# Ledger of designs, part 182: peptides against a protein of PDB entry 2AZE

Target 1, 148 residues: chain A of PDB entry 2AZE
Amino acid sequence: AQECQNLEVERQRRLERIKQKQSQLQELILQQIAFKNLVQRNRHAEQQASRPPPPNSVIHLPFIIVNTSKKTVIDCSISNDKFEYLFNFDNTFEIHDDIEVLKRMGMACGLESGSCSAEDLKMARSLVPKALEPYVTEMAQGTVGGVF
Target 2, 101 residues: chain B of PDB entry 2AZE
Amino acid sequence: GRLEGLTQDLRQLQESEQQLDHLMNICTTQLRLLSEDTDSQRLAYVTCQDLRSIADPAEQMVMVIKAPPETQLQAVDSSENFQISLKSKQGPIDVFLCPEE

## One batch from the design tools (peptide; made by RFdiffusion4, then SolubleMPNN)

Design b1_p26_2_s1 (from b1_p26_2, 10 letters changed)
Fold by OpenDDE base, seed 4:
Formats: sequence, C-alpha cells, structure tokens
Structure b1_p26_2_s1 (fold): chain B 148 residues (1-148), chain C 101 residues (1-101), chain A 26 residues (1-26)
Amino acid sequence: as target 1 above (148 residues)
Amino acid sequence: as target 2 above (101 residues)
Amino acid sequence: MSDLDMTYTDKNGNVTKITSLPLTIS
C-alpha cells in the first residue's frame, strides 16, 4: 500500500541518518580518547622528568603536518602578513591532521581499527564517560552499525 | 503485516537515533570541557619524536602547520600538480620543520 | 573554537574533508 511505501522511504531516510551519526560519533569518541590519553601521557612524562619540555621542542594541538620526500622540491609563496601560503611540490606529499597523528601514535588505543588488546580497551573505556563505554566496546568489537 | 512491521522498525530506529544524539551530546560536551581546560591544553602536545613515528625526517621532510581557526586548506595531489594552499582569516600561519635527531 | 576548513582532492578527483580537534591553541 501507499502507506507502506511512505514508511519504507522514511525507514531508509532514518537508516542513512543513523549511519552518518554513527560515523560522526565514532570519530568524536576517538578524538576524546586520543586527546585525553595524550594529556595523560604528557602529564606523566613531565612528572617523571620533573620539568616540562622546552617550549620549542613541542607542538601543541591543533596542527597538521605535511611530509614529502626530502628530495621533493617545494616552492613556497607567503603573503607579507603570513595569512596566505601556497606550496607547490614537484612530487607527491602527504597531509596528516593532528587526530591522525595521535591515532598513529596509539593514543586512540587501536580503537580506530578495532584492534584493541584487552589493556587497550580498558584504557579506552577509562577515558570516556560511563554512557559511552558500551559504544566503545562495540567499536572495539567491530559491531557498530548493525541492524536495528 | 507489513505495516505493523514497518511501524515497529521506525519506532526502533527513532529510539536508536535518540540514543545516538544523546551520546553525541555527551561527546561534544566532553570535548568542549577539554578545550576550556587550561591544564589539558598545556599538555596537549606532541614532540618531534612523535612525528618521526609518522614520517622519518631522515627520509622525509616533515613540515608542521599551525593555523588559526577558520583557516582554509586546499590540497591537490595529482599527476598534474601537487599543491597546498592555505588562507587564514584570523591571523598569521606558522610553518616550521621538524629537525632531525 | 572553530575548526579548520581543510579539503584534500586526490588524483581521482575525490574530495576528502580533513578535520582536527575542535580545541583551542595552547
């Protein structure tokens, strides 16, 4: 019936919206975990060293990194006020945002790939509010996105 | 019947979406709190050693970009051209290299 | 704090949004 067809359309709409929100939520969770874990790591390190690192030796978030072969020729144009940059490379480059850097550092505990050890999962859970723990577990198991 | 089944599905999906919205709100709140916490911000850093785990400066040039909020970044990586364009609205952009050990 | 508006276009013409943490600069 027409009513059923209308509901099918609505069902599909909701499913897609939920899928999008799931992805967004997962990213938010990873960001939270990675950030908190980074902060904890650095706090502990500074305590052990009994001093903070030299200011010019660290890079505070947010940032991005660009890497390319050392042999790559880079032409950089900078405006006088440094508001505008233009980089031209003669070869391929890579861009990584700070979140990706943190993930590769293990700050997200491998949750991003669903490859958490028991210890990693424990850490991840400890870095989120209680309400998010079940979802973290689902992420680790790769069970997010199932049929509702 | 089909109608009853679909109706039930929609109710379940609505519940699921509401739960997601709730969880997202929690996450957003947590991130906001982190952004407002001075101590957390002070400790939110990586080192060149960390970056070496991403790209070895012995083989790769590692450039760090610090840009103000709302900076636009356009990157093209193709056989025709390799380009990065940065345009800031709120202040100067800082670019520096990660030194080798 | 507002996030950066970053996009990456690959060789296939696909546009990917690059995001960072919505946090303040320390």
Scores: peptide ipSAE 0.018, ipTM 0.841, DockQ to the pose 0.256
Fold by OpenDDE base, seed 2:
Structure b1_p26_2_s1 (fold): chain B 148 residues (1-148), chain C 101 residues (1-101), chain A 26 residues (1-26)
Amino acid sequence: as target 1 above (148 residues)
Amino acid sequence: as target 2 above (101 residues)
Amino acid sequence: MSDLDMTYTDKNGNVTKITSLPLTIS
């Protein structure tokens, strides 16, 4: 009886760990697809333009985006060495990390929401190693974790 | 019995977790390869046009923050306090304004 | 800590007070 109880606790622990790993894996897949797709897009664009964009016209990853209304008053305090920043707003703001920006740009092919067209899914599959393709398909169908 | 069933479940879960670990290792390897490829890093950028698609500078002010790894970010968005605090340990933080088209 | 005052005016003439924005993307 005690042994069974111990094993049930262990079972729940493993299930929770697997769930966490599934979430992490999905995010890693999305990052991989988004990054590769971004690089591919930019490579093609530069080839078409026959030159890279001006250096100060692009932002390299990693980065964070902060946006707010143009009417928002912002006070910013910066340390002399620029190691510390303090922003005070008089109204609400939004923060987005670079991955979220890439997702909203469509770089993850809509896989993040499970709303992929056939073409989007094809692109997503082409940007991952063969071993990951089945998981990408499961993500698109919303069937991840069905084996449990 | 109950014991036999639980034992079998644990064996199956172990196998499933091993499969997940394998897939995660593949993903991690791919991301590392991307980070080590100089050409990929050169091409890993967004433009002002991209940022405008997220938050239109015609209506929104858009700031870009580039901070070193391990930078602490604290954000408060409440009725009485709207604040962002950044503290870097490894180097200076850069802030840029995205201009309107 | 240091504060720098600057003004941003949008296409509609709205003025936003911003302090200590060091660089603008060009």
Scores: peptide ipSAE 0.026, ipTM 0.848, DockQ to the pose 0.029; fails the geometry check
Fold by OpenDDE base, seed 1:
Structure b1_p26_2_s1 (fold): chain B 148 residues (1-148), chain C 101 residues (1-101), chain A 26 residues (1-26)
Amino acid sequence: as target 1 above (148 residues)
Amino acid sequence: as target 2 above (101 residues)
Amino acid sequence: MSDLDMTYTDKNGNVTKITSLPLTIS
């Protein structure tokens, strides 16, 4: 029936939307965990050192990382006001945003790759509100969306 | 029947989506609170040691780009062209080189 | 546009040409 067909189309639309929101939520959770974990780490480190690090020794978020082989030749042109940059490489390069850097640093507790130990999971859970803990657990188990 | 089943499925999906929306709101609120907390922002940094864990400075050259909001980044990585272009509208762009160990 | 040529030699003796890098992380 046409009515059933319409509902099936709507069902599929909702399923796709839910899938997209699940992906977005997972990324948001990872960002939250990574940020809080980074702040916690640095706070502890500064407390132990009894001083903050020198200003020019740290890079505050946000930032972008570019890396390439040391064999790569790079030509860079900069405008006088530093509003414009042009980099030319003779070989491949990689670009990473700050969130990816934090993930690779382990700030997301391995939750992003499903490599989450019991201690990692404990840390991850401690860095989110109670309402998000069940979802963090599901992410660690790789079972997000299983109830749908 | 088929209609009743689909109707029930849609109700369940609606509930699930509402739950997701709620969780997303909680999460975005937490992120906003972090962005508004000056102490947290002061502590939201990485070090050269952290960057070395991502790309070995003995083998890789590592650059850090700090740019104002709405800065345009264009990157081309092909066999014939390897290029990064940056254009800011709100201020100067800073580029840092991570030193070798 | 401004250009500044710099030469960097890695641990293996490989030379990399880097131009116009204004700042270095301490």
Scores: peptide ipSAE 0.030, ipTM 0.852, DockQ to the pose 0.029; fails the geometry check
Fold by OpenDDE base, seed 3:
Structure b1_p26_2_s1 (fold): chain B 148 residues (1-148), chain C 101 residues (1-101), chain A 26 residues (1-26)
Amino acid sequence: as target 1 above (148 residues)
Amino acid sequence: as target 2 above (101 residues)
Amino acid sequence: MSDLDMTYTDKNGNVTKITSLPLTIS
C-alpha cells in the first residue's frame, strides 16, 4: 500500500515535469525558428539592397522594449555610470522581450499560436533540424501535450 | 496488479522524458550555434519599422533597452504605481527611442 | 542619479523627462 502511494506521488511528479519540459521545448523551437527566420530575412534584404543597413538604424539582439501611450508622462532617472535606470510612469506600460517582438513580427511563422498557413508551416519546418520537424508539425496542429 | 502497472508507467514516463531531453538538447545546440556564428549575430537585428509594427507609433512611445547580462529588471504596473527599475552589474545600460514616422 | 534635466517631446507635444541624453535610432 505504501509502495503504491509512493509510486503514485512519483508518477505525478514526473508527469508535471514532463509537461513543463514540453512547454520549454516548444519555446526553444519557437526561438530557434524566429532567430533563423530573422537572420534569413535580413540576409536577403541586405543582398537585395547590396548593402547593410546604417548601423544606427537597427537594434541587435538582445533587447527589450517598453511601450506606453504617448500621453503617458515618463520620468527617467539615470545614474552617472548608466548602471541604474528608474522610470516612473503615470499610466500603464508594456514590456516585451526580443523573442516576443520576433513572434509578433511573424518570425515564428504563427506557430506560437498554432495558427499558421501551409506555407508558414513549410518555412518553420525548414528552419529546424529533421529531428524536430515532427514536433513542429504537432505544434501547428495543436496536438502537442501527449506523452511520447 | 497496481504495483506492476505503476512501475510500468514510470518506465514509460522515463522514456518520454529522455526523448524530450534529447530534443531540447538539439534545440539548445542549434541556438548555441547561432550565437557563436558571427554572421548570424551580425544579422540578428530588428529595424524601426519592425518595432513600429509592434506598437503603433501614432499612439505609443517605444523605448528599446539594451542591458548587459545579469541586469535586474523590476516592473510595477498597478493602479497606484507604474515603475520600471533597471540595475546592471556588468556595464552601462543603453536606452534608445524609436522615432515616430 | 544624474541631475541632468532633459526632455523628449514627441510629435504630439508629449514630454518625457530624462536625466541623460536620449539615444534615438536613426
Scores: peptide ipSAE 0.030, ipTM 0.854, DockQ to the pose 0.030

Design b1_p26_2_s2 (from b1_p26_2, 9 letters changed)
Fold by OpenDDE base, seed 3:
Structure b1_p26_2_s2 (fold): chain B 148 residues (1-148), chain C 101 residues (1-101), chain A 26 residues (1-26)
Amino acid sequence: as target 1 above (148 residues)
Amino acid sequence: as target 2 above (101 residues)
Amino acid sequence: MADLNITYTDKNGNVTQITSLPLTIK
């Protein structure tokens, strides 16, 4: 009947929205873990060195990176006030976010790729509020995507 | 009947979505707390060594872009030529290269 | 997290708003 058809459409819409929110939640969890883990790492490192690193030796978040072959020829034009940049590349390039950098550094404990060791999972759990721990566990086990 | 079943499913999906929203709020709160913590922001950095570990400058050149919020980045593919255009409205853009090890 | 407005124009001149990275230009 038409009534059932309408509800089926609504059901499908809600399922898709939930799926999208699940992806967003997973990303937020990964970001939280990555940030906290990064801060923890650096705090520990500075304590061990008994001094902070030189200001010009570190890159504070946020940032974007562009990578290309070392052989790529890049032409750069910069406005006087540095408000505008124009780069011309003679070859392909990639743009990455700082979050992706943190993930590749292992700051998300391999949770993003399902490559968590027992120690990685323990670390990940310790960096989130208690309410999020079950979801972290599900992410590590690859059991996310279900309906609560 | 089927109508009753679908109605029940929709209610359950609504509850599931509310749970997700709750968890997301927890996450966003935690991230906001990090952004508001001065010490955390001071420690929120990577090194050139970190970047080299993910993109070896021996093979890949790594350019770092620090731009003010809402900066426009336009990437253009013209098959043989590729471009990146940066336009900021809030301040200067800082671009630098990650040195080779 | 970066706060940039990123657009990509492909070889055919189509402009798309990029909401997620990475972006690979080939």
Scores: peptide ipSAE 0.490, ipTM 0.903, DockQ to the pose 0.896
Fold by OpenDDE base, seed 1:
Structure b1_p26_2_s2 (fold): chain B 148 residues (1-148), chain C 101 residues (1-101), chain A 26 residues (1-26)
Amino acid sequence: as target 1 above (148 residues)
Amino acid sequence: as target 2 above (101 residues)
Amino acid sequence: MADLNITYTDKNGNVTQITSLPLTIK
């Protein structure tokens, strides 16, 4: 009886760990797709323009953004060496990372929300190694979460 | 019996986790390769136009923060105001606004 | 991804480590 109880505890521990790893894997896949899709887009754009964009016109990863209403009053203090910043806002603001920006740009092909067209899914599959394609398909179907 | 059933379940879970670990290794390898590829990193950028599509600068201001690794960001909600504090130990922080059209 | 150490202090003074974004301050 005690042995069975111990195994039940271990079983639950492993199930939770697997669940966590599934979530992590999904995020890693989304990041990979988003990055590769972004690079592909920019490569194509530069080829069409026959030149790279001006250096100060682009924002290289990594970055974060803060957005707020244009009516928000912002006070900023900066150290002389720019190692320290202090911002004061009089209204609500949001902080986003670069990955979320890429997702909202559609770089993850809608896979993050399960809103993949056939074309989106095809693109997503093409941006991952062959071994990951079945998992991408499962993500698109919303069927990830079970035991392999 | 119950013991045999649990033992079988654990074996199946072990196999599933091993499969997950394998897939995760593939993913992390791909991401590492991307980070090590000079051309990919050169092309890993967004434009202000991209950011405008996320947050319309006609209604929202968008501030971009480029900070060295391990930079500390403290967001504070007080009754009087809201604050963001940035502190870097590895170099200067670059903050700029996306221009309006 | 950006490599930042992000903390949030709410209006009650509680400090939490932020592990995922977005973060909305209202």
Scores: peptide ipSAE 0.487, ipTM 0.903, DockQ to the pose 0.921
Fold by OpenDDE base, seed 2:
Structure b1_p26_2_s2 (fold): chain B 148 residues (1-148), chain C 101 residues (1-101), chain A 26 residues (1-26)
Amino acid sequence: as target 1 above (148 residues)
Amino acid sequence: as target 2 above (101 residues)
Amino acid sequence: MADLNITYTDKNGNVTQITSLPLTIK
């Protein structure tokens, strides 16, 4: 009885670990798709323009953004060496990661919400190694979460 | 019956986890390759137009923060005001606003 | 992605680690 109980605890531990890894894998896949899609977009755009964009007009990854109403009063204190910043806001604000920005740009092909079209799914599959294609398909269908 | 069933389940879960680990290794390898590719890194950027499409500067101010790895960000709600504190140990932090067109 | 150590202190003074964004402060 005690042995069975120990194994049941271990079983639950492994299930939770697998669930965590599944979540991590999904995020990694989305990042890969988003990055590759972004690179392709920009490469195509630069080819069409026959030149790269002005250096001061682009923001290279990685970055984060903070957005708030234009009416928000912001006070900023910066250390002399720029190692420390302190911002005070008199109203609400939001913080977003660069990956989230890419997702909202559609760079992950809507796969993040399982709401991608057939064309989006085709694009997503083309941006990952063959071994990951089945998982991408499962993500699109919302069927991820089972035991292999 | 119960013991052997649990033992079998654990073996199956082990195989499943191994498959996940394999897929994750593939993903991390691909991401590493992207990070090591100079051309890809050159092209890994967004524009102000992209940011405007997400948070229109006509209505929202968009602040961009580029910070070294492991920079500490503290967000504080004091009910009286809201704060963001940034502290880096690996280099200077760059903060700028996306211009409105 | 950005590699930041993010913490959030709520109005009650409770500090939590933030591992995912977006984070909305209200």
Scores: peptide ipSAE 0.491, ipTM 0.902, DockQ to the pose 0.943
Fold by OpenDDE base, seed 4:
Structure b1_p26_2_s2 (fold): chain B 148 residues (1-148), chain C 101 residues (1-101), chain A 26 residues (1-26)
Amino acid sequence: as target 1 above (148 residues)
Amino acid sequence: as target 2 above (101 residues)
Amino acid sequence: MADLNITYTDKNGNVTQITSLPLTIK
C-alpha cells in the first residue's frame, strides 16, 4: 500500500512534467513552422520582385510591438544612450511579440489553434523534420493530450 | 494488481517523456540552425502591410520595439495612466513607427 | 523570437512575470 502510494505520487509528478514539456514542445514547433514559413514567403516574394524590399520598409525579427488607439496620448522619455525608455499612455495598450504576429499572419498555418485545412497541415508538416510530423498531426487534431 | 498497474504506467510515462525530450532536442537544434543561417535571418522580416493585418494603423498606432536580448520590459498600471519601461543592459533600444505611418 | 524579461504590475501593485504574450493593459 505504501509502495503504491509512493508510485502514485511519482506518477502524478511525471504527468505534470510531461504536460509542461508538451506545451513547450508545441510552442517550439509553432516557432519553427512560423519562422520557416515566413522565410519561405519572403524568399518567394523577393524572387518575384527580383529585388529585396527597401531596408527601411521591413522589420526584421526579433521585435515586439505595442499597439494603442491613434488617439492615445503617449509621452516618451529616452535616456541619452537610448538604453532606457519610459512610455506613459493615457489609455489602454497591447503588447505582442513577433511570434504572435507571425501566428496571426497565418505563418503557423493555423496549427496554434488546431484550425488547419488540409493544405495548412501539409505545409506545416513540410516545414518540420520527419520526426516531428506525427506530433504536428496530433496538434492539428487537438489530440496531443491523448498521445502521452 | 494495483502495483503492477502503476509500475506499467510509470514505464509508459517514462517512454513518453523520453520521446518528448528527443523531439524537443530536434526542435531546438532546428531553431539554432535557423538562427545561424544568414540567409534565413535576412529573410526573417515582416512588412508594415503585415502589421496592418494585425492592427489597422487607421485606428491603431503600431510601435515597433527592437531591443537587445534580456532587455527588461515593465508594464505598469498605475490607475492614473499606463506605463512601459524599457531597460537594456546590452545596447541601445530602437523604437519606431512603421514608415508608412 | 524576442528575448525580453517582461513583468506586469497591476493597479494593486502586484508584480507578475509575463511568460507569454499578448499582454493587454486595461
Scores: peptide ipSAE 0.492, ipTM 0.903, DockQ to the pose 0.922

Design b1_p26_2_s3 (from b1_p26_2, 11 letters changed)
Fold by OpenDDE base, seed 5:
Structure b1_p26_2_s3 (fold): chain B 148 residues (1-148), chain C 101 residues (1-101), chain A 26 residues (1-26)
Amino acid sequence: as target 1 above (148 residues)
Amino acid sequence: as target 2 above (101 residues)
Amino acid sequence: MSDLDITYTDKDGKVTKITSLPLTLK
């Protein structure tokens, strides 16, 4: 009775904790894939160009992106030491972190949405340690969520 | 019985969590190694072309914000107020504009 | 000219209309 109830509560607690960890792991895997894929892409590009890109032509991680309509009026206030910024917009804006940007660039191989081609999945698997490959496969199949 | 079943379930869940912890440790280690690798960090960049693929500068104004760790970002996006506030504690903030062309 | 209307105000309150931020990708 009470003992079983206590165990049920504990069971549910553990299930929720596992669920949270699964979510965290998936995000970490996506980040790893995205970063490694980005690095690989850029390494190849620089090799082909036989030189690195100009310093002011690229943005290194970490960063965030803010975008809004070109019609949006923006008031920007900046402290002299550049420690403080204030942007006022007359319309809506969007904010994206670097990971989201990488995902939208396809650096996570579509794994984030479970929309991986065979080639995408192959790439994704190649960018993680062997121990993580089965999990990547499960992510691609949308079967993550089960108990190990 | 139910008690035995629950007990067994908890044991199985413990094993599952241990496996997850192991995988997470592997993953976090990989990310740490990436952050510590100078060459990887040098190559961890996006281009204007990449940014245009996210938001077309022909239609959208695109700003890139590079801020030091622990920078406070406050954003309000409502009908009455559209605002972004940045406050750094560890150094200057850089804001870049992505050109149209 | 850009359709962007950006007002840049420094800490001292000086306001300048600009079409680009101080730092721009090249």
Scores: peptide ipSAE 0.041, ipTM 0.858, DockQ to the pose 0.030
Fold by OpenDDE base, seed 2:
Structure b1_p26_2_s3 (fold): chain B 148 residues (1-148), chain C 101 residues (1-101), chain A 26 residues (1-26)
Amino acid sequence: as target 1 above (148 residues)
Amino acid sequence: as target 2 above (101 residues)
Amino acid sequence: MSDLDITYTDKDGKVTKITSLPLTLK
């Protein structure tokens, strides 16, 4: 009947929305872990060194990274107010956002790739509120999604 | 019947989504707290050593771009065109290089 | 718009031009 058809459409809509939210939550959790882990690392490092790093030796978030071969020639056009940049390369390049950089640094404890050891998982769980710990565990096991 | 089954499924999905929303709210709250903490923001940085772990400056040129929020980034990487375009509406864009050791 | 050429010396020692951009970290 038409009523059943309407509910089936709604069911599918909700399932898709939940799937999207699950993806968003996983990314948010990874960001939280990565940020807290980064801050913790740097705090410890500064304490051990008894001083902060030189101001021009570090890059604060947010940022993006662009890398290419040293053989690559780059032509750069910049507006007078520095609001616009145009980079032309003669070869391929890579772009990484700051979150991806943190992940590759191991700040997300390998949780993003399913390469989370028991010790890494312990660290990851310690960097989130208690309510999120079960979800972190599911992420590590690759069992996120459950049975609806 | 089928209608009853679908109705029950929708109720269960609603409960699942509510739980998910709750977890997301917790997570976003934590991220907000981090953004509001001055000391955390001071410590939210990467070093040249970190950048080298991503792409070794001995082999790769590494540029760091800091742009205001909502800056438009357009990238083309094809056989005919290799280009990055940045357009900011809120302020100037800064570009940095991590030197080799 | 201002055009800048950025060329980096490769591992083989190819001579390159370094302009005022990008800013070099210390």
Scores: peptide ipSAE 0.078, ipTM 0.861, DockQ to the pose 0.029
Fold by OpenDDE base, seed 1:
Structure b1_p26_2_s3 (fold): chain B 148 residues (1-148), chain C 101 residues (1-101), chain A 26 residues (1-26)
Amino acid sequence: as target 1 above (148 residues)
Amino acid sequence: as target 2 above (101 residues)
Amino acid sequence: MSDLDITYTDKDGKVTKITSLPLTLK
């Protein structure tokens, strides 16, 4: 009885850990797809243009974005050495990391939202190693973890 | 019995976790390779057009923050206070505005 | 600390103070 109880506790622990790892794996896959897709897009664009973009026209990863209404009043204080910034807003703002930006750009092929078309899924699969393709398919179908 | 059932469940869960670990290792390896590839990093950028697709500068002000690793960002977004604080220990912070069209 | 800001007037005539940053994307 006590042994069974111990095993049940362990089972629950493992189930939770697996759930966490599934979430982490999905995020890692999305990041990989997004990064590779971005690089591929830019490589193609530069090839078509036969030149790289101007230096001050692009933002390299990593970065953070802050956006707010143009009607928002913003006060900014910057230290002389630019080590410190302080922004005061009179209204709400949004903060997004670069990964979220890439997702919203469609770089993750809509896989993050379960809105992956056949073409999107094909692209997503092409951007991961073969071993990850089945999991990408499961993500697109929303059936991750259903085999457990 | 219950013991046999639980034992079998644990074995199956162990196999599942091992599979996940393997896949995660593949993913982390790929991401590491991307981070170490100079050409990939050179091409890992977004444009103003990309940013406008996320938040249109016609309606939204968009700031981009480039900061050294381990830069601290603190944000308060409440009805009484709206504030962002940035503190770097490893170098200057660069902040850019996305221009209007 | 140094304060940097730009005044902006929207369509409705509302004057808004916007952060003035050293660099902008082009």
Scores: peptide ipSAE 0.032, ipTM 0.853, DockQ to the pose 0.030
Fold by OpenDDE base, seed 4:
Structure b1_p26_2_s3 (fold): chain B 148 residues (1-148), chain C 101 residues (1-101), chain A 26 residues (1-26)
Amino acid sequence: as target 1 above (148 residues)
Amino acid sequence: as target 2 above (101 residues)
Amino acid sequence: MSDLDITYTDKDGKVTKITSLPLTLK
């Protein structure tokens, strides 16, 4: 019936929307975990050192990382006001945002790839509100979206 | 029947979406609170040692870009063109190099 | 949170936004 057809269209629409929101939620969770874990790490480190790190030795979020071979020739043009930069490379480069850097540092506890040890999962759960813990568990198990 | 099944599916999906919305609201709220926490922001940093875990400065040149909000980054990485363009709207862009250990 | 807009153009000319959400907290 036409009604069934209409409902099927709506069903598909909702499924797609849910999928998008699911991805967004996962990223938000990872961001939260990574950030809190970073803060926790640094707090502990500073306590152990009894001092903060030298100002010029750290980079505060947010940031972007660009890396390339040291043999790569880089031509950089900078506007007078430093509002514009143009980098030309003679070889390939990599770009990493700060979240990706944190993930690679293990700040997301391997949750981003579903590669969590028991300790990693425990840490991840401890860094989110209680309401998010079940979803963190699902992410770790790779079972997110199983009910859809 | 088919209609009943679809109706049930839609109800379930609605509940699932509502749950997602709720969880997302929690997440965004948490992030906002963290952004407003001075102590957290003070401690939100990485070191050169951390950056070495991403790319070894002995082999790689590592640049850190600090840019104001609403900065546009355009990157082209092809055999014929390797380029990064940065355009900020709110202020100057700072670029730092990670020294070798 | 950062509102950087980052795009990547591959060798085929396809433009991809490499960030779909705000970046980490500032």
Scores: peptide ipSAE 0.020, ipTM 0.842, DockQ to the pose 0.299

